# Ledger of designs, part 83: peptides against a protein of PDB entry 5JNO

Target 1, 112 residues: chain A of PDB entry 5JNO
Amino acid sequence: MVAKFQPPPEYQLTAAELKQIVDQSLSGGDLACRLLVQLFPELFSDVDFSRGCSACGFAAKRKLESLHLQLIRNYVEVYYPSVKDTAVWQAECLPQLNDFFSRFWAQREMED

## One batch from the design tools (peptide; made by RFdiffusion4, then SolubleMPNN)

Design b1_p24_1_s2 (from b1_p24_1, 11 letters changed)
Fold by OpenDDE base, seed 3:
Structure b1_p24_1_s2 (fold): chain B 112 residues (1-112), chain A 24 residues (1-24)
Amino acid sequence: as target 1 above (112 residues)
Amino acid sequence: SLMEKVQEFLDEWAASTEWRQLPR
């Protein structure tokens, strides 16, 4: 059974926007990290967004959740179809995402 | 800005990494 995943409108990239990111990327793993930064800048901020919306209580978390990873993978697949294979995704992209994200926050922790 | 710092960090980290290539 085959199903297509379509991102929510707030995370929809145009072909031109995606191509620009791809042109800056050195590999599929690098592309994944660049997509993380472009799609979810709030994950790199110390700002508590719950102050902006007390009714919903939404706050940014310092972790990569399944929705984040799914959206990134969807875009990576456009140019690197091999990541449709879960084994390839877990070997080539997921470790790079986690490494990049953890190193960023490790550096921020040392600066505080 | 914050995002400029993130981009600089990413660029430096990516430049120091030997990437395996995937088929396109």
Scores: peptide ipSAE 0.689, ipTM 0.955, DockQ to the pose 0.837
Fold by OpenDDE base, seed 1:
Structure b1_p24_1_s2 (fold): chain B 112 residues (1-112), chain A 24 residues (1-24)
Amino acid sequence: as target 1 above (112 residues)
Amino acid sequence: SLMEKVQEFLDEWAASTEWRQLPR
């Protein structure tokens, strides 16, 4: 039997929280993007803010790592079981995540 | 706030996107 994936405590969502996000989502791809924002707000942090904090020394990485994607996919699968198929995940969710994330930072770079 | 800006960007982008529907 395959072991069920358990998210770390800091990335746990209750059933009610997840349902709220789902109800706001227009599709599985949209749900993935909304989960990205809710689970990993640090990925959207301003570079100037992070570099300006000498006390904490925090520097955010502007990339989606495998762990981020895995956590998001696991939550999406709860309501959209078809994303268990890697081909579906790569066609319907992963491109939307990358597009959303890239467009956000592209716009931010233009505003600086 | 920063997260409010992120949410606004997401909502605008999502509204302008033609989404393919997945079965539940």
Scores: peptide ipSAE 0.694, ipTM 0.955, DockQ to the pose 0.859
Fold by OpenDDE base, seed 2:
Structure b1_p24_1_s2 (fold): chain B 112 residues (1-112), chain A 24 residues (1-24)
Amino acid sequence: as target 1 above (112 residues)
Amino acid sequence: SLMEKVQEFLDEWAASTEWRQLPR
């Protein structure tokens, strides 16, 4: 028997919190992006600030890692079971996540 | 705040995107 995936406490959403995000979402791909922002705000922190902060030593990474994607997918599956199919996840959600994330940073770099 | 800017960007980007719908 395989145990059900349980996210770390800091990434645990209640049913009400998840529903709120779903209600704001236009699609499964949009939901994925909104979950990215909600769960991992640190991925959107200013790199220049992080590199320049000698006091805290914080360094932000502009990379969506496997754990990030897995957590997001787990929540998306609650309302969009079709993403359990890897082909659907890779066609409908993953490209949107990457596009959103890359476009955000592209815009930020132009504003510097 | 930074996160407000992220949210605004997301909302604008999402509104301009043609989304394919998934069954619920």
Scores: peptide ipSAE 0.694, ipTM 0.955, DockQ to the pose 0.864
Fold by OpenDDE base, seed 4:
Structure b1_p24_1_s2 (fold): chain B 112 residues (1-112), chain A 24 residues (1-24)
Amino acid sequence: as target 1 above (112 residues)
Amino acid sequence: SLMEKVQEFLDEWAASTEWRQLPR
């Protein structure tokens, strides 16, 4: 039996918080993107920790990790149970997440 | 703020995207 994924406390949303995001969303894919912004604002930050510490070699990569995606998917499933199907997730949500995230950084790179 | 810019970008991008509706 696979254990149910439990988000870390810092990424737990109440039902009211999740509903608020859902009310702002135009679709399941849009909901996924809004969850990305709300749950992981650090992924949109220009803060480079490696600049302050060359010795530790810590560099935050601007990449969507599996844990981020899994957490987002779990919340999307609450209102859109069809995304439990991996095919639906990969067709309707994952491409939108990647497109949104990629376009955001592409625009930021042009401004820098 | 940065997050305000992110939110604005998201809103504009979402408004220009044709979304397929998933069953609830």
Scores: peptide ipSAE 0.693, ipTM 0.955, DockQ to the pose 0.861

Design b1_p24_1_s3 (from b1_p24_1, 12 letters changed)
Fold by OpenDDE base, seed 4:
Structure b1_p24_1_s3 (fold): chain B 112 residues (1-112), chain A 24 residues (1-24)
Amino acid sequence: as target 1 above (112 residues)
Amino acid sequence: SEMEKVQEFLDQWAAETEWSQLPR
């Protein structure tokens, strides 16, 4: 069988922590977005993080990577098992994540 | 704080979004 995805320790949520986020969520898609903010606050920071060589000024783009999405999906599945179906994930959660993230940065860009 | 602003944005966005209800 496929090995269960184990999140890094820094992204491990307790059952109580996850439940708290669920209680604030209006739907599975909303839960996904709240998990995004909770687990990866760095994606919403204006601070540019150097990747590799700081002297080169290289910074990773602010984007949702596959690892971020996989981790979020794993937590969403706990309360919304239907997202185990890739079609459901892509219809109900992924568009909301992209919309939320895109709109956030679009607004921030207008303020800069 | 910056994260508070993110949270406020999220709450506002979520309130304005029409959500489909996934079965739990």
Scores: peptide ipSAE 0.700, ipTM 0.954, DockQ to the pose 0.853
Fold by OpenDDE base, seed 1:
Structure b1_p24_1_s3 (fold): chain B 112 residues (1-112), chain A 24 residues (1-24)
Amino acid sequence: as target 1 above (112 residues)
Amino acid sequence: SEMEKVQEFLDQWAAETEWSQLPR
């Protein structure tokens, strides 16, 4: 018996909230990107959190970590169970997440 | 707001992307 993954309270979505995002999504890959924005808005912020804390790492602020990807994948699986297959996840969702995230910051860097 | 800009970027990017369809 495999235990079901439970997200931390700060990253919990109700069924209604998730459905709303799904209804706005064009595909499973699009859903993944919309979940990224919804769950982790801090990854898209220019706010400097280092003020007053020299121990705060700056380099990690603009990276998609394994925990981010795992949480997103778990929600995507609710409506797109095929992403349980790692090959499908890596072909259909992961490239879109990386492309979206990279292009966002690339554009922001050009505006500076 | 900052997040509104992110949402606008996402919508524009998504509209320009060719999506493959996964079964639900």
Scores: peptide ipSAE 0.700, ipTM 0.954, DockQ to the pose 0.855
Fold by OpenDDE base, seed 3:
Structure b1_p24_1_s3 (fold): chain B 112 residues (1-112), chain A 24 residues (1-24)
Amino acid sequence: as target 1 above (112 residues)
Amino acid sequence: SEMEKVQEFLDQWAAETEWSQLPR
């Protein structure tokens, strides 16, 4: 008896946009990672966004937060309804997200 | 660009990953 989750306007994808990402995806886990890059490009940048807005105190973070994961999961569910089951989400998508994200930054760290 | 590099990394990583298939 919980209301359907609605993404904030800044993270709202049209059906066509979502379909385009799905067409590029090899699986539900791959879709999750592609959504991560599409929705949150700031997580993959070295740019300090706080420089542009010191008054609001906003700063880019290099971690996947609950809100990021929740938004991604909601979109994945559209084409892979089985991820509504937390066990499936934790087995099929969450490990891939963490692996992709950690390997990306591990590589960037080696290049510095 | 920065995002092009991210996309290339993703594509390479995905190609090297063994994926389990979920029902649609």
Scores: peptide ipSAE 0.699, ipTM 0.954, DockQ to the pose 0.848
Fold by OpenDDE base, seed 5:
Structure b1_p24_1_s3 (fold): chain B 112 residues (1-112), chain A 24 residues (1-24)
Amino acid sequence: as target 1 above (112 residues)
Amino acid sequence: SEMEKVQEFLDQWAAETEWSQLPR
């Protein structure tokens, strides 16, 4: 048997917290991006974050890692169960996450 | 703050994006 993925305590959202994010979201893809910002603010900082979850380890600067994506997907599935299908996740959420994240840093690089 | 800027960017980007609708 395979253990179910469980988020670390620091990345665990209550139903109310998740609902607040959902209420601001225009779609499943938008929800994914909003979750990215809320769960992993360190990915949008120029400062390296070393005080993260011991189980997560050090996150690469400006990189969306598998653990980040898995956590986001788990929460998106609560309201958009279709993303349990990998094809749907890859078509509807992953491109938006990558687009948002890359555009953010592209803009920051122009301003710096 | 930095995170406020991120949020503003997200809101602007999202508003400019044409979203495919997923069933709830």
Scores: peptide ipSAE 0.697, ipTM 0.954, DockQ to the pose 0.862

Design b1_p24_1_s4 (from b1_p24_1, 10 letters changed)
Fold by OpenDDE base, seed 3:
Structure b1_p24_1_s4 (fold): chain B 112 residues (1-112), chain A 24 residues (1-24)
Amino acid sequence: as target 1 above (112 residues)
Amino acid sequence: SLMEKVQAFLDQYSAETEWSKLPR
């Protein structure tokens, strides 16, 4: 029902780059978290690392936006086709992304 | 650096998580 997401040029990975991340990943959920860190370092900092990306111009820097999630899912699907099923994505990858991201910021807030 | 800390956090999180197996 939903058209295939096309990543912006700034976040396009080569096959070799993606394979390197996959080789370091223990599962589809782990791959999703690693892609989050590699593709969107600006979400883990107060400094904006994506000045040239209009697609990341969202107001909230500490929130995983739908565009971020769709881009990650697009890459995960390359090696884990089952995540094309929304139920599988929401059960296996999305909870891990939210948990990882939430725990990171929770730890940083406690250190302040 | 910040990214070094993020990577360290990721490595620890990954090691401590029991991942569900997805077929490739």
Scores: peptide ipSAE 0.712, ipTM 0.958, DockQ to the pose 0.853
Fold by OpenDDE base, seed 1:
Structure b1_p24_1_s4 (fold): chain B 112 residues (1-112), chain A 24 residues (1-24)
Amino acid sequence: as target 1 above (112 residues)
Amino acid sequence: SLMEKVQAFLDQYSAETEWSKLPR
């Protein structure tokens, strides 16, 4: 028996919290982007936690990792079951997440 | 604050994007 993916406690959303985000969302792709902001605000910070360590191998903060995407997908599936299909996830949600995240940082770089 | 800026960007992005319909 394979255990279902369980989010860490710091990334757990109550039904009420998730419903609030869903009520603000225009689609499954929009929901995914809103979940990105709510779950991982640290990915939008200018703080570089790896600045002082050139040898520790700490990953860059401006990257969406597989764990981030999996957590978001799990919550999106609650209201949009079709994203359980990988083809649907890759067509409807994943491109929007990447586009939203990249445009955010592109705009920030232009303002600096 | 930083999160207020992120939220503003999110709202603008959502308004400017033509979202495809995904069934619930």
Scores: peptide ipSAE 0.717, ipTM 0.958, DockQ to the pose 0.867
Fold by OpenDDE base, seed 5:
Structure b1_p24_1_s4 (fold): chain B 112 residues (1-112), chain A 24 residues (1-24)
Amino acid sequence: as target 1 above (112 residues)
Amino acid sequence: SLMEKVQAFLDQYSAETEWSKLPR
């Protein structure tokens, strides 16, 4: 048996909070991007950010790490159960996350 | 603020992206 993934307390979303994000989302991929912004604002800052969970990886400011992606996927699965299939996750959500994140920083580079 | 800029970028990105529709 495999234990259920449990987010750290600082990354817990209530059902109401998650629903609000879902209501603003146009798809599972869009939801994933919105969750990225809501859960990990530190990834969009040049300033170092620290939280209780050292395993979440705060050293790589401009990198989406496996734990970040796992947390996002866990919430996306609540409303889009098809992403439980790794192939669907990698085709529909993961590319959008990477694209969104990379474009954000590309824009920041132009402004600096 | 930074997060306001992030949110604005997100909104623009969402509007400009042709999203694949996944079943809920």
Scores: peptide ipSAE 0.712, ipTM 0.958, DockQ to the pose 0.905
Fold by OpenDDE base, seed 4:
Structure b1_p24_1_s4 (fold): chain B 112 residues (1-112), chain A 24 residues (1-24)
Amino acid sequence: as target 1 above (112 residues)
Amino acid sequence: SLMEKVQAFLDQYSAETEWSKLPR
């Protein structure tokens, strides 16, 4: 049994906030992508951090870390309980998150 | 702004993707 994940305060969504995102979402996968943008706008920023500071997360800036994915999954589960099944999460949400995120940066790299 | 671009990209991506329907 795994303890309930408690998101940091800066990533805590109210029921109303989550509902607004859900109402805009076409599916669980779409909801996951929208949550990514809403919860972690810093992952889409071009701001570079100090390379001399390993704690700055420079290397992880353009990566979807386990913590990000876990937090998104927890919110998706509220309205799409089937994603509690890891197989469903990996088939319906995780590929879309990776595809969306990778395409975003691929496009940005072409523009620069 | 950057976030406006992100939102626009999201909207376009969402519209172009054929989403599978998960039960709610």
Scores: peptide ipSAE 0.717, ipTM 0.958, DockQ to the pose 0.892

Design b1_p24_2_s1 (from b1_p24_2, 11 letters changed)
Fold by OpenDDE base, seed 4:
Structure b1_p24_2_s1 (fold): chain B 112 residues (1-112), chain A 24 residues (1-24)
Amino acid sequence: as target 1 above (112 residues)
Amino acid sequence: SREEELRAARERALEVLAQMEAER
């Protein structure tokens, strides 16, 4: 058995905060993308960051790491329980996250 | 500042997301 994932304090959303994001979301995949933006804005900037989080460990820039995805999935599950099924997560949310993240940086590269 | 840059990053990211949402 794996211990329940506990987000660091800086990534702990209140019910109200999560609801606000959900209210803006069109789907589970869309919610996942919005959570990515709200929780990890540093992944969309060139700003160096250091949170000193023992739970997160080292985070590479411009890379969606397993811990990012795990945290996002945990929040998505609150309103879209079906993503508890890995097949659903991989079909509905993960592709949208990857497409969104890739598109963002592809556009930024074109602007450079 | 760092905070300003992060805010700008969020705004840019949300713009891209809005584009994708409009295409669906």
Scores: peptide ipSAE 0.684, ipTM 0.946, DockQ to the pose 0.948
Fold by OpenDDE base, seed 2:
Structure b1_p24_2_s1 (fold): chain B 112 residues (1-112), chain A 24 residues (1-24)
Amino acid sequence: as target 1 above (112 residues)
Amino acid sequence: SREEELRAARERALEVLAQMEAER
């Protein structure tokens, strides 16, 4: 059987922490963006970083990798089970994540 | 420090997110 996805220790949120983020979120897509910021602040920084999980994107610090998206999706599913459907995930969450991430770095580039 | 830079990064990111939310 396929093993249940388990976040690495450094990306493990408590129920209280997740609830706090959810309370600030307006939608599933908005929640996904907030989780991106909370779980992976290094993706929004120019500072070099190291993580216990080498697969979590240290090699491409300005790229949303499959593992990042999988971690976020797993948490979003807790409150928005509909994103278990890939079509819903691709329509509601992925576009917002990509737009948010690209807008952030585009804006930072203009400020440099 | 690295931790301070990460906190600042989160704050900047949340500002961008707030802008996007206001536009919707």
Scores: peptide ipSAE 0.684, ipTM 0.946, DockQ to the pose 0.919
Fold by OpenDDE base, seed 3:
Structure b1_p24_2_s1 (fold): chain B 112 residues (1-112), chain A 24 residues (1-24)
Amino acid sequence: as target 1 above (112 residues)
Amino acid sequence: SREEELRAARERALEVLAQMEAER
């Protein structure tokens, strides 16, 4: 059995907050992208919002790492239980997350 | 400020997401 999901305090969403994000989402993959924005704004800024936070300390500032994906997946599972299946997660959510994140920074690099 | 930068970052990210959603 999988242990009950318990995120770090800085990434704890209330039921109401999560529902609001879900209501704005078109799909599980879209929900994953919205969660990425809400939980990890430092990944979309030149300012390091993770400075001084051990729980937010990642090796690559502009890279989706395992901890980011795990936290997002845990929230997505609440409303889309099928993503508990790794094959579904890799087919429905990961490609959209990667495309979104890559597109964001590709656009920023072209503007600079 | 940090808060302003945070808000701006989220808004820029959501704009990109909206573009992707419109393409689907």
Scores: peptide ipSAE 0.684, ipTM 0.946, DockQ to the pose 0.906
Fold by OpenDDE base, seed 5:
Structure b1_p24_2_s1 (fold): chain B 112 residues (1-112), chain A 24 residues (1-24)
Amino acid sequence: as target 1 above (112 residues)
Amino acid sequence: SREEELRAARERALEVLAQMEAER
């Protein structure tokens, strides 16, 4: 049997927490964006925050790293199993995540 | 505080997301 992906304790969501986010989401891609905000608020802050997890491999500020995306995808799969297909994930979720993240910082640059 | 700054960051992010949702 293949072992299930286990997120670090800092990024664990209960079933109730995940359901709440899902209930607010319009689609799998939208859910992915909401998960990005909830799990990694430090990516949307000018302040450099540390979660104390050196094993996570998070290093780049203002960048979506592979591990961020992997964590998000695992939660999205719970309610949108189709994203288990990499082609679906790349077509439905990744573009929205990238667009959202880029737009956020583009707007922040204009405000500063 | 750290918590306050993270909360503010989330709020700003969700506002941007709402804008994008409205445009789709």
Scores: peptide ipSAE 0.684, ipTM 0.946, DockQ to the pose 0.904

Design b1_p24_2_s2 (from b1_p24_2, 12 letters changed)
Fold by OpenDDE base, seed 5:
Structure b1_p24_2_s2 (fold): chain B 112 residues (1-112), chain A 24 residues (1-24)
Amino acid sequence: as target 1 above (112 residues)
Amino acid sequence: SREEELRAARERALQVLAEMQAMQ
């Protein structure tokens, strides 16, 4: 039997919150990027990282870690079940997440 | 404040996302 995923309290979204993000999303990959921003705003700021699952560990500054990706994927699966297939997740969502995150910090470095 | 800085960061991030989408 497969256990149901439950994110840590600081990364829990209500059904209404998730629905709002989904309604703004163009695709599963876009949804993933929007979830990244909503769940982990500290990854897009110079503010020290202070949130995270105490049992899972610490997130490095300006780095997408496996824990971030897993949390995002679990929410994306609610509305885009196809990403349950790892091949689909790796083809549709991961490239967009990495591209988006890289673009953001590349742009910020140019502005500094 | 930290909250204000995080809000600003989110707004900037979403702007970058919009720009990226426009180029695709």
Scores: peptide ipSAE 0.681, ipTM 0.945, DockQ to the pose 0.850
Fold by OpenDDE base, seed 1:
Structure b1_p24_2_s2 (fold): chain B 112 residues (1-112), chain A 24 residues (1-24)
Amino acid sequence: as target 1 above (112 residues)
Amino acid sequence: SREEELRAARERALQVLAEMQAMQ
């Protein structure tokens, strides 16, 4: 049996919460980035707020792990069904996520 | 507080996102 990915309760968004994020988004890639910020603010902080959460698979600081990406993709698919195609996900969303995340920490290092 | 730290992190992240979008 292949188990369907299910987000832990702390990362479960209501329809209203998701819609609010979508309304602020300009594209699927932008939506992915905004979901990253809303779901995993600890990845943008110097403090480890997710320590002890085994359900989300948090293991490494400043790393976009498979579980993070999978959860984000699940929500993006609601409004952009085309990302169900892995090729589309890799072309439209992953580059935006990686670029955004890398730029964030690169800028922080320059400011310090 | 932890809540204030998370809020600050989100705000800074969204600022970077806005800057990135402006360059596109």
Scores: peptide ipSAE 0.680, ipTM 0.944, DockQ to the pose 0.846
Fold by OpenDDE base, seed 3:
Structure b1_p24_2_s2 (fold): chain B 112 residues (1-112), chain A 24 residues (1-24)
Amino acid sequence: as target 1 above (112 residues)
Amino acid sequence: SREEELRAARERALQVLAEMQAMQ
């Protein structure tokens, strides 16, 4: 039997929610970026969302950590099974995630 | 509120994403 994907409750998306994100996505990499925004809005805010929430808090608020990436990858795999191949994930999704995340904070720094 | 800040953060992020996609 194929291994089951079961994210933590705080990062669970319904099939309908995931489908909506997919329908708005242009590619697997784009989907990854949209999932990043949907699942981890605290990474795009100056507000300390980790205060009072020990379950979702990350020490490095401005870094994409392995746990973030793994959760995103699990959802991307649902519609883009090819990302199960690490080479594909690294070529198609990771660069877009990094570029997007870096661009976001670079803009914020330039606006200050 | 926290919910409002989360919404605003998402909207800002999606705007940046749209801009990035437009130049690709």
Scores: peptide ipSAE 0.682, ipTM 0.944, DockQ to the pose 0.906
Fold by OpenDDE base, seed 4:
Structure b1_p24_2_s2 (fold): chain B 112 residues (1-112), chain A 24 residues (1-24)
Amino acid sequence: as target 1 above (112 residues)
Amino acid sequence: SREEELRAARERALQVLAEMQAMQ
């Protein structure tokens, strides 16, 4: 039995906060993208934000890393339990996350 | 400020998300 993943305090959402994001979401994939924005706004900014969390480890700029994805998936599972299946997660959420993140920075590059 | 930049980043990100969804 794998222990339940506990997010660092910086990434801990209350039930009310999560519900608010869910209410704005159209799907599990959309929810994942919205969680990405809410939890990790630094990934969408040129400003480097330091966090006092040793559990976060070293994070590459402008890159979705395993920790980001794991945290997002944990929250998505609350309202979309089907993503507990890795195949579903990879089919429904990951492509949207990657597409969204890629589009964001591609667009920003064109604006420069 | 940092907070203003962070807010702006979120807003831009959500705008891109909305545009992406409109194309789906």
Scores: peptide ipSAE 0.681, ipTM 0.944, DockQ to the pose 0.838

